# Designs tried in a protein design run: peptides against a protein of PDB entry 7RZF. Part 59

Target 1, 358 residues: chain A of PDB entry 7RZF
Amino acid sequence: PFQEEHLKQLYKIVPIKDIRNLYVTFPIPDLQKYYKSNPGHYLGHLIGHEGPGSLLSELKSKGWVNTLVGGQKEGARGFMFFIINVDLTEEGLLHVEDIILHMFQYIQKLRAEGPQEWVFQECKDLNAVAFRFKDKERPRGYTSKIAGILHYYPLEEVLTAEYLLEEFRPDLIEMVLDKLRPENVRVAIVSKSFEGKTDRTEEWYGTQYKQEAIPDEVIKKWQNADLNGKFKLPTKNEFIPTNFEILPLEKEATPYPALIKDTAMSKLWFKQDDKFFLPKACLNFEFFSPFAYVDPLHCNMAYLYLELLKDSLNEYAYAAELAGLSYDLQNTIYGMYLSVKGYNDKQPILLKKIIEKM
Target 2, 358 residues: chain A of PDB entry 7RZF as posed
Amino acid sequence: PFQEEHLKQLYKIVPIKDIRNLYVTFPIPDLQKYYKSNPGHYLGHLIGHEGPGSLLSELKSKGWVNTLVGGQKEGARGFMFFIINVDLTEEGLLHVEDIILHMFQYIQKLRAEGPQEWVFQELKDLNAVAFRFKDKERPRGYTSKIAGILHYYPLEEVLTAEYLLEEFRPDLIEMVLDKLRPENVRVAIVSKSFEGKTDRTEEWYGTQYKQEAIPDEVIKKWQNADLNGKFKLPTKNEFIPTNFEILPLEKEATPYPALIKDTAMSKLWFKQDDKFFLPKANLNFEFFSPFAYVDPLHSNMAYLYLELLKDSLNEYAYAAELAGLSYDLQNTIYGMYLSVKGYNDKQPILLKKIIEKM

## One batch from the design tools (peptide; made by RFdiffusion4, then SolubleMPNN)

Design b1_p12_1_s2 (from b1_p12_1, 4 letters changed)
Fold by OpenDDE base, seed 5:
Formats: sequence, C-alpha cells, structure tokens
Structure b1_p12_1_s2 (fold): chain B 358 residues (1-358), chain A 12 residues (1-12)
Amino acid sequence: as target 1 above (358 residues)
Amino acid sequence: GPSYTEEVEAVL
C-alpha cells in the first residue's frame, strides 16, 4: 500500500519513443475476489466510454486527447491500480491540469448518478457474447493462462471467470469510486519535452524522470470538481445481440452469391454461410450516381457528403463496435460503398440508423 | 527494450 508520501505525486517521464501520454493512477484494493461483480470493469467501461457525453468525447472536443483507456490493472501483492490513460496532443500537454480536472468532473458525475444495474447488465451481456464467440486460443497459451489464474479462481470457474459477470454489487462500485479521489492520485506525464529537465534515473530501465509533489492548490482544484453538464452516462446499447440462432443451410444454397432480386433500381446477391456457421453477416451496398465523378466539384462534394455522414454516425460507432458491429463508408468511382458487418441480430438497427442519417 | 508501459510502471 502506498504511504501518504507516495500519493499526490507528479512524475515527468522522458520516453524513448516520440509519444505524449498521461497516466492518472489510483491505488485500489485487490478486487480479484470480486471477479463475479468486477466493479473495476464497470468503472472502466464508463470512464473509457467513447460515446456522446463521455470523458473522451469532451477531451477530444477540446483538442487535448486522441485516445483514452480506463480500467483496473494488477499491482503488487494485495493492491491494484485504477488507471486512466490518455494519448495527449501537443495542446493537451499544455493542459494536463485541466484534463485531470475533467477526469474528476466525470468521476463526480458517476458519483452523482450512482451505480446503474442496466450498465452492469450491458457489461454482462457484452462479456457473454465475447465468451460465446471467443477464438480458441492455442492449447499451450490457453494452458499457461489457465495455470496462471488457478491461484485466483475455482477450477470449475477458471474458463468463465474473466467473462461471466453474475452479481451486481453497487457497494463495491461505490467502494472503488471512493478511491478515485485527488488525494489518492499518482500522475505520470510522458513526453520528450522533459528531456534535460529530469533529475532522476529509474534503476531497471534507465528511464529519466522528475518527481514532484502536486501542489495542494491543484489537489484542491480537483477536489472541488463540479458537475460538468457536458458529461452524461451513455445511452443503452441497442446493438448488443441477443439472438444467436443460425439458420439451417438452404437446399438451394450455392457456393457463390446468387442473384435473388433484380429490378430497374436494384440488384441483390445473397450467399449463405456454408463454412463458419456463425450468427454473423456482411451487408455490402454499392450506390450508383451518374454525378459522382462527372467533374472535380462533384467528386469533392461526394467526398464532403461522406465525411459529414461519417461524422453524423459517430454517435453510434462506439456502441456498435462494443456490440461486435462495424460499418464502413467509402467513395467509389460510381458513387458510394456501404458495408455493415458483425452479428446479424442488430444489423437492421444499425442499417436503419445509417439510412436515417443519409 | 521494455515496453513503454513497463517504463512508466517502473517509475510509478
């Protein structure tokens, strides 16, 4: 366990690579015994969320952050870390204090809303999907992984323990959230801009760093983080598959796409899966416009239209991705291409959302 | 060399 002298510390680290990163780290209790409820995963899902009203969405809107990862990590014996890691822009490197303020504003929003059973249920459902369709690990890797986790899980649960959420424990979510406070923070800023400004060298890797105490004024600023009205909990993920039925292979199933619809305005080809037998589909649409490539102006307008369409769909992109759905939109010489891929159950919902934005 | 994550973890 960190003593008080190890808390409220700022580390300025010189990387070997040209990268800019911020690590906001909180010491937390060992949560391994709570794997059935996994409160750190619940918080990581929300803090690491990329949808509208998320921490990342706001920090991106400021031009300060490119990517965000939130979650629990194993520490030494008897403790873990909760880490919020962001990739910093050049501008974000100048605004680290304000980035961390926004993190505490989001954490304060999570406190104000309290634990949400529906969010836990979504995490459970997502993990169940991931477990059901996990790729078979190589036997050696799988055996080594099992052997490593046998110390933490009952033998009968070892195969499921990482995926099977069983118990909603709001008390444990609150307990972890109570550790995510400015008084418990350890901050690492990683940038080549600290070269020649360090006074310490790490013994294991020779990493050059400077350690500083975070000023009490800054800690107090973060402790007084208000409810930023831009932060919202995510909406329910409508793309999570619930039906995994695989239709039987049709007697007339062809090894190639068959033309099943031919009209003046549309042709439709269909091929049933005859190999993988997964509840997945690929929907591919080619749209033809006589104006798409008539001249440079029309080409630029078609490009701009597609970029605006992609931007307007960004609100669904992350929720779809979490649910194992993806879409792609491309300009073609004839117009546009749309692809929708992933679990077939909720593809019609995603396709409808795309069409509503077109 | 160490992963970038390992360098940060060694300092933290």
Scores: peptide ipSAE 0.032, ipTM 0.728, DockQ to the pose 0.308; fails the geometry check
Fold by OpenDDE base, seed 1:
Structure b1_p12_1_s2 (fold): chain B 358 residues (1-358), chain A 12 residues (1-12)
Amino acid sequence: as target 1 above (358 residues)
Amino acid sequence: GPSYTEEVEAVL
């Protein structure tokens, strides 16, 4: 059990690898018994979100953070932690206090909005998709994980318990969110910039660190975190598949791609899946332009165009990835290549978004 | 994203 002496602490840690990380850790109750509602996953989904109005989007806009992870972690002795981890830029390392202020502003936004049943339903639907296809995609990895899960779940629920959300429990979401306070924080900063500035060595791994109390003025600053109008809840994820129908294999199905459309401006090849039997598709588009590689200027313009196009699609990339959709855009010597992969149901929506930005 | 990596367990 963390005593008061273990809270409001700052650890400055020297890594072996050249990494810059911030860990903001909160002790939380053991949530294992609440697996049917999984309030820690709900909060991790929102705090770790990468879409517009997210915590990560604001921290990226300031050039302070590259990546963000939020979620529940198991702890020693029947305790859990909620942790927010960020990869820090060199500039972000100078703004750790303000980064943590933004974390508390986002948490305050979640308190002000309250628990959202539609967000829980999206988490439920995403987990149901992940579960439904887990066995088909990675049979070897599944058996090894089941053995660990058997310690936490009844045998009849072991297959589903990690994924099956059944109960919307706003009371438990609020209970966990009430633990995410400045008075309960442990902060660790990992950077080589602390080399030669440490006064302690960890006994097990020899990790060099310094421990400091977080000043009361800093704790008060975080306690008084206002509502930042830049933070918004995510929009609904339009890419979550709902139709998993697998069409019957046609009698005339070819073992190789068949030319199904041939015109002056386009050729279309199609192959039905005869191996995987998944509700997935791969859409591949090659665009030919006589101007793409005519000279170095056009090559650089075509490169810049695709970089701007990718940047304009970042608002959808995370939501698509969560839903098991991906896209790729590449320059080719003949023009450009577009690939859309994943569950077939919402591929037309993602493809439309890409084409609307082109 | 919502994903935890094990590497930092040793110091926290």
Scores: peptide ipSAE 0.033, ipTM 0.671, DockQ to the pose 0.423
Fold by OpenDDE base, seed 4:
Structure b1_p12_1_s2 (fold): chain B 358 residues (1-358), chain A 12 residues (1-12)
Amino acid sequence: as target 1 above (358 residues)
Amino acid sequence: GPSYTEEVEAVL
């Protein structure tokens, strides 16, 4: 067990790679016996959320952080860690104390709202989806998020721990939240900017670092973290699939897309899946405008329009991605291209959201 | 070489 001397420590670490990262680490009890409730996953889901009112959304809005991961990790000697890891911008490296303050403000928001059964149910449903299709899905779409999570979990544990959410245990969520306090924090800042400013070398890899006690004043600032009104719990993820029905192959199914609608304003091609037998679809839309690329002004307006549209859709991107949906928007010489991919069930919802923002 | 995560974990 970490003694008091191991808590409230700051490590300044020199990386081999040119990276800037912050690790905010909390010692927690061994939660392996509670895998059916997985309170660390519940908290990781919320702390690592990317939607409006999330910790990441605020830290991105300030230009301090690019990415955020939150979750539990196994520790030595029968304890675990809860880790919040962020990729720091150059500016974020100067604002580490404020970043951590925002982390504690978000944690305080989670304490104030208390454990939410609907959030647990969403985690359960997401995990059930992931499990159901684990062996069937080629790991293409999951690779980016899994790449982030794979830094924390062995591929086997990512693939094993997720699906066993059976029991909502608000008591265990509160117990873990009670460990996420400034008095229990271990902070690591990783940056080449610490080169030549270290006084220790790690024995295994020769990693150069400096260890410092976090000042009591800083700990007190984090202990007094107020409720930041910008932080909100996520809204319900409307994109989580619930219907996994695979329609029977039509007798007239063509090996190529068939033209099923031909009008002056629209053509529609359809091809049923004859290979994968997944409850997934790809909706591809090509929009033609005679004005889109008629001159440089129209080209720039079309570009700006899509950038603004993409920005306006960022609120849904994360929730869609969690639910195994994706969209893509591209400029074309004739106008624009829209693609919606993933589980079929909630694609109409995502498509509607896109159209409402157009 | 060690992953970045391993380097940090060895220090922590």
Scores: peptide ipSAE 0.033, ipTM 0.709, DockQ to the pose 0.297
Fold by OpenDDE base, seed 2:
Structure b1_p12_1_s2 (fold): chain B 358 residues (1-358), chain A 12 residues (1-12)
Amino acid sequence: as target 1 above (358 residues)
Amino acid sequence: GPSYTEEVEAVL
């Protein structure tokens, strides 16, 4: 277990690669026994969320962070870590203290809102989808994974325990949130900008680093993190599939796309899946406009239009991705191309959102 | 989960 001397530490690390990363780590109890509720996954889902009012959204808006990951990691000797990892911009490297302040403001927001059963249910449903459609891992990876998991789970539950959430445990979510405090923090900043400013070398890889105590004034600043009104819980993910029915192959099903609608304004081709038998579809739309490529001005306007459209759809992109949906928008010489792919159940919802922004 | 490099893990 980390003693007090191991907490409130800052590590400045020189990477081999030209990367800028921040790791904000908290020692937490071993949560393995709580796999049925997985409170660390619940918190990782919220802290790592990319939607409006998320931690990442605010840090991106400031130009400080490109990506964010939140989650639990195994430790040694019956403890775990909760970690918030961000990819830093050059500007973000100068604002690490304020980035961490925003992390604690978001954590404070999670405490103020309390555990949400609907968020747990979304995590449960997403994990159930991921389990149901998990590709057969390579036999070596599968056997090694099972062998590791067998130390932690009953044999009967080994196949499901990683994916199946069963119990909403708000008490355990609060318990983990109580460990996500400034007094328990370990910070690592990874940047080549620390080259020649280190005083220690790690024994295994020869990694150059400097260790410093975080000043008590900085710890107090983070302890006094207020509720930032920009932080909000995510909205419900409307894209999570619930229907996985595979329609029977029609007698008239062709091995190639058949023209099923032909009008003056539209042609529609359809091909039923005859190979994969998955509850997935690909919708592809080609839009034709005589103005799209008539001159350089119209071409640039069509480009700008799609960039603005993509930007306006970013609020849905993450929620769709989590639910196994994706879209693509491209300029063509004749107009635009739209593709919607993934689970068929909620594709109409995503398509409607796209059309409403067009 | 967190994308650790082995280098960072060895320091932490």
Scores: peptide ipSAE 0.032, ipTM 0.725, DockQ to the pose 0.654

Design b1_p12_1_s3 (from b1_p12_1, 4 letters changed)
Fold by OpenDDE base, seed 2:
Structure b1_p12_1_s3 (fold): chain B 358 residues (1-358), chain A 12 residues (1-12)
Amino acid sequence: as target 1 above (358 residues)
Amino acid sequence: SPSYTKEVEAVL
């Protein structure tokens, strides 16, 4: 267990690669016994969320952070870490204290809203999807992961324990949130800008670093983190698939796309899956406009339109990705191409959202 | 889970 002397520490680390990273770490109890509720996964899902009102959305809006990851990591025997890791911009490297303040403001928002059973249910449903299709999509990674899990779970539960959330435990979520406090923080900043400013060398890799105590004034600033009105819980993910039915192969199924609709304004080709037998589809749309490539002005207008359309859809992109849906929008010499891919069940919802923004 | 670099893991 970390003693008080190991808490409230700042590490300035010189990387080999030209990277800028911030690691905000909290020692937490061993949560392994709570795998059925996995409170660290619940918190990692919210803190690592990329949608509107998320921590990442605010930090991106300030130009300080590119990416964010939140979650638990195994430690030594009897403890874990909760970690918030961000990729820093050059500007973000100057604002680390304010970035961490925003992290504590978001954590304070999570305390104020309390544990949400619907968020737990979404995590459960997403994990159930991932489990159900894991072996069908990526067989190569299975054996090494099972071997690690076998040390922690009964053999009968090993296959399910990592993925099947069974119990909503708001008490355990609150218990972990109570460990995510400024007095328990360990901060690592990774940047080449610390070259020649370090006083220690790590024994295993020769990593140059400096260790400093975080000033009590900074700790107090983070302890007094207010509710920032920009932070909101995510909305419900409407893209999570619930129907995984695979339709039987039709007797008239062709090995190539068949023209099933031919009109003056539209042609439709369809091919049923005869190989993979997954509850997935690929929708591809080609839009034709006589104005799309008529001159350089119209080409630039069509480009700008598509960039604006993509930007307007960013609010759905993360939720769709989590649910195993993706879309692509491209300019063509004839107009526009749209592709929607992933689980079939919620593709109509994503397609509707795209059309409503067009 | 957060991906620590081995370098950061060795310091923390």
Scores: peptide ipSAE 0.090, ipTM 0.813, DockQ to the pose 0.673
Fold by OpenDDE base, seed 1:
Structure b1_p12_1_s3 (fold): chain B 358 residues (1-358), chain A 12 residues (1-12)
Amino acid sequence: as target 1 above (358 residues)
Amino acid sequence: SPSYTKEVEAVL
């Protein structure tokens, strides 16, 4: 258990690799017994979200952070950590106090909104998809993993316990959220810029670091984190598949793509899956334009158009990825290539969003 | 879940 002297600490760490990272760590109770509700996963999903109004979206908009990960990690016996980890830009390294202020503003937004059953249901549905389509692990790896899990879960639940959410527990979400306070914070900043500025060496790996108490005025600034109107809960993920029906293989199914439509303006090839038998599809579109590659100006304009199109689709990219959908947009010498891949059920929704931005 | 490097994990 961390004593008061272990809280409100700042660690400046020199890495071996050329990386800039911030770790904002909170000691939390052991949540393993609450696997059916998994309140740490609920909070990790929201704090680590990448959509509009997310913590990452605001920190990216300021040029301070590239990536963000939120969630629980195992700690010492009977303890866990909740961690917010960010990849820092060079500018972000100068604004660590303000980055952490924004983290506490987002956490304060989560307190103000309270636990949302619909968000829990989305986490449940995403985990059910991940479980249902889990790749067949090698038997030895799988059995070794199951043997480890048997220490924490009943035998009948071992196969599902990591994925199956069953119980919405707003009380446990609030309990974990109440531990995410400035008075419980441990901060680590990882940067080569601390080389020659450290006063301690870690015993096991020889890691050079400096430990400092976080000033009381900084803690108080974070304790008084207001509601930032830029932070919003995610919208519902419209891309989560619900239909997993696999159509029977047609008797006339061809081993290669068959031309099923041939017109002056379009050709369409189709191949049914005869190998994988998954509720997945690949939609590939090639668009031809006589102007796309006629000269360097048109080529650059076509490139700029696709970059702007990709940027306009960023609001959907993360939600689609979470739901097992992806898209790709490329310039070609003839025009443009579009690919949509993943679960077939919601591909028409993603395709419609792409075409509406085109 | 966040992944610590061994260096960070040893200090924290």
Scores: peptide ipSAE 0.066, ipTM 0.799, DockQ to the pose 0.735
Fold by OpenDDE base, seed 5:
Structure b1_p12_1_s3 (fold): chain B 358 residues (1-358), chain A 12 residues (1-12)
Amino acid sequence: as target 1 above (358 residues)
Amino acid sequence: SPSYTKEVEAVL
């Protein structure tokens, strides 16, 4: 376990690769025994969320961060880490203290809202979907993974333990949140900008770094993190599939797309899946406009329109992705192409959202 | 080469 002297430390690390990263790490208890409730996954889901009012959305809006990952990680024996990792912009590298302030503001928002059973239920449902459609791992990888997991789980649960959330434990969520405090922080900033400014070398990899204590004033600033009104809990994910029914193969099913609708304004081709038998569909739409490529101005307007449309759909993109849905929008020489892919159950909802923004 | 993640893990 880290002693107090190991907390509130800043590490400036020189990477081999040209990368800029921030790691905000918190020592936490070993949560392995709580796999049925997985409080670290609950917190990782919220802290790592990419939707409107998320930590990432605000940090991206500032131009400081490109990507964010939040979650628990295995440590040494008897403890874990909770880590918030961000990819830093050049500007973000200058604002690390303020980035971490925003992290603590978001954590404070999670404390103020308290544990949400509906969020746990969404995590449970997402994990159940992921488990149900888990690709068969290669036997060698699978057996090696199972052998490792057998140290932590009953044999009967080893196959499911990573995916089956069974118990909502708000007490454990609060317990982990209580460890996510400035007094318990270890910060690593990774940038080539620290080259020639380090005084230590790590023994295992020869990584050059500098270790500094975080000033008490900075710790106090983070301890006094207010409720930033820009931070909001996610809305319910409307795209999570619940119906996995596979329709029987029609007797008239053709190995190629059949024209099932032909009108002056539209043609529709359909092919039933005759091979994979998954509750998934691919919807592809080609839109034709005589104006799309008539001149360079119209081409640029059509491009700008799709960029604006994509931007307006960002509010749904992450929730759809989590639920195993995706969309794609492209300019074509005839107009535009739209594709919606993934689980078929909620595709009509996503398609409706796209059409409402068009 | 050590993965970047391992470099950070070794310092932390």
Scores: peptide ipSAE 0.088, ipTM 0.787, DockQ to the pose 0.306
Fold by OpenDDE base, seed 4:
Order: sequence, then structure tokens, then C-alpha cells
Structure b1_p12_1_s3 (fold): chain B 358 residues (1-358), chain A 12 residues (1-12)
Amino acid sequence: as target 1 above (358 residues)
Amino acid sequence: SPSYTKEVEAVL
């Protein structure tokens, strides 16, 4: 068990690579027996969320963080860690205390809202999608992973256990949230800026580091983390597929795209999938405007328009990605190109959102 | 799960 001497510690680590990372780690109980409820995944989903009102959204808005990952990890025997890992900007490296304050403000928001069954259901549905298609998309990689998980799960559950969410356990979510406190924190900052400022060397890899106690005043600052009104729970992910029906191949299905609509304003080409047999589609739109690239002004306006459109759609990008949807927007010499890819069920919803922002 | 570098894992 981590003794008090192992808590409230700051590690300044010199990396081999030119990277800037922050690891905010919390010792938690072994949650392996709770894999059917996976409270660490629930919290990792929320803390690692990238949508509006997320922790990452706020930290990005300040220019301090590029990426964020939240979740549980295996630790020593009978212990796990919950970890929030961020990629730091140069500016973010100067604001580590404030970044961690924002982490505790977000955690405090999660405590105030309490466990949400609908969020658990989304995690369940996302995992079910991932499981359903894992084997179809990556048949070669499956056998090697099975051998590793056999040590942790019953043989009958070994194929499903990583993805199977069955039980909403708000008590376990609250139990993990109760461990995500400043008094339990272990902080690692990874930066080359600590070169020549370390006093210890790690025995296994020769990693140079300095260990410091986090000042009690800083711990108290984080303990008194208020409710930051910028933090909100995510909205429901409307892009999660629920229909996985594969339509039968049409009798007249062509091996190439067929022109199914030809009008003065639009041409539509269609090809049914005859190879993959996945409930996926690719919607590709090419927009032609005689004005888009007529002169440098129009080119710049078309570029600016598309950048603004991309920015306005960023709120949906993460939710779409989680649901196995993606979009792409590109300038073309004739106008613009839009692509929507992934599970076909919710593509119309994403397409509608794109059109509403255009 | 968070991606750790081996360097961070060895220190933590």
C-alpha cells in the first residue's frame, strides 16, 4: 500500500525524447473484480472527454494542453492507478499547478453531478459496438491479445470481458471519485527543461529525476477547488449507432459507382458494398462553385470559410469519432469537398449538423 | 488507458 510518504509527491523527470507531459496519478483499489461495471472506464470517459465543457476543452482554450487521456492502469499487486495524462505546451509547463487545479475542479463537478446512468449506457453501447466489429476489422491481431487477457478473466468471458459493461454501479464510481483527491496525488512532470536539475537516477532505465514534496499550501489550493462554471457534463452522443443491418446486395449491383441521379444541379453516384459487408458508408460530396477560385480574394474567402466551418464543427468531432464516424472538409480548385465516413446509421445526423453549420 | 513512457513508469 502507498504510505503517506508516497503521496503528495512531485516528480520532475528528464525524458530521452523532446516531450512535455504531465501525469497526475491517484492510487486506487484493485478494480479488476468490478470489470462488469468498470467504474474507472466511466470516469476515464468523462475526464478524458473532448467535447464542450470538458477538461480538455478548457485546457486547450488556455493554450496549456494539446491532448488529454484519463483512465485506470494496473499498478502494484492489489492496487491500480487512476491517471490523467496531458501533453503540455511550453506555456502549459509553466501552469502545471493551475492545470491540476482545473483537473480537481472537473472532478468536483463530477462529484456534484453524481453518477449518471445515461453516461454508463453510452459507454456500454460504445463498447458493444467496438466488440461487435473488433474481429471483423482486425482478424490477425485477435489471437495474440487473447493470450494476455486469459490471466485475468474466466475462459468463457475472455473474449468479451474487456468490452462487457453490464452493471451500473454508482457506489463504485463514487468510491473511485473519493480516491481522486489532492491528498492522494502523485504528480510527474516530464520535460527536458529539468536537465541538469535532477538529483536521482532511476535504476532500470537510467532516467534522471527529482522528487519533491508538493507544498501543503498547493494541496490546500487543490482541496478547495471550486465548481468552475465552464465545466459541464457532455451532452448525449447522438452518433452512437444502434442499427447494424446490412442491406442485401441489389441484383443489378455494379462493381463500379452507378449514376443514379443526373440533374442540372447534381449528379449522384452510388456503389453498394460488395466486399466488406459492414454497416458502414462513405458519403462524398464535391461542391462546385464558379466563384470559389475565380480570383485570389475568392480563394482566400473559400479557405477562411472552410476553416471557420471546421472550427464550428469541432464540438461534434469527438462524439462522432467515439461513435466510429468521421468527416473531412477540404478546399478544391472548384469549391469544396465533404466526406462523411463510418457507421451508416447516424451519418444523416452528422450530415445534418454539418449542413446546419454551412 | 493512459499511455506511459517506460521512463515515467519506472519512476512512479
Scores: peptide ipSAE 0.129, ipTM 0.832, DockQ to the pose 0.678; fails the geometry check

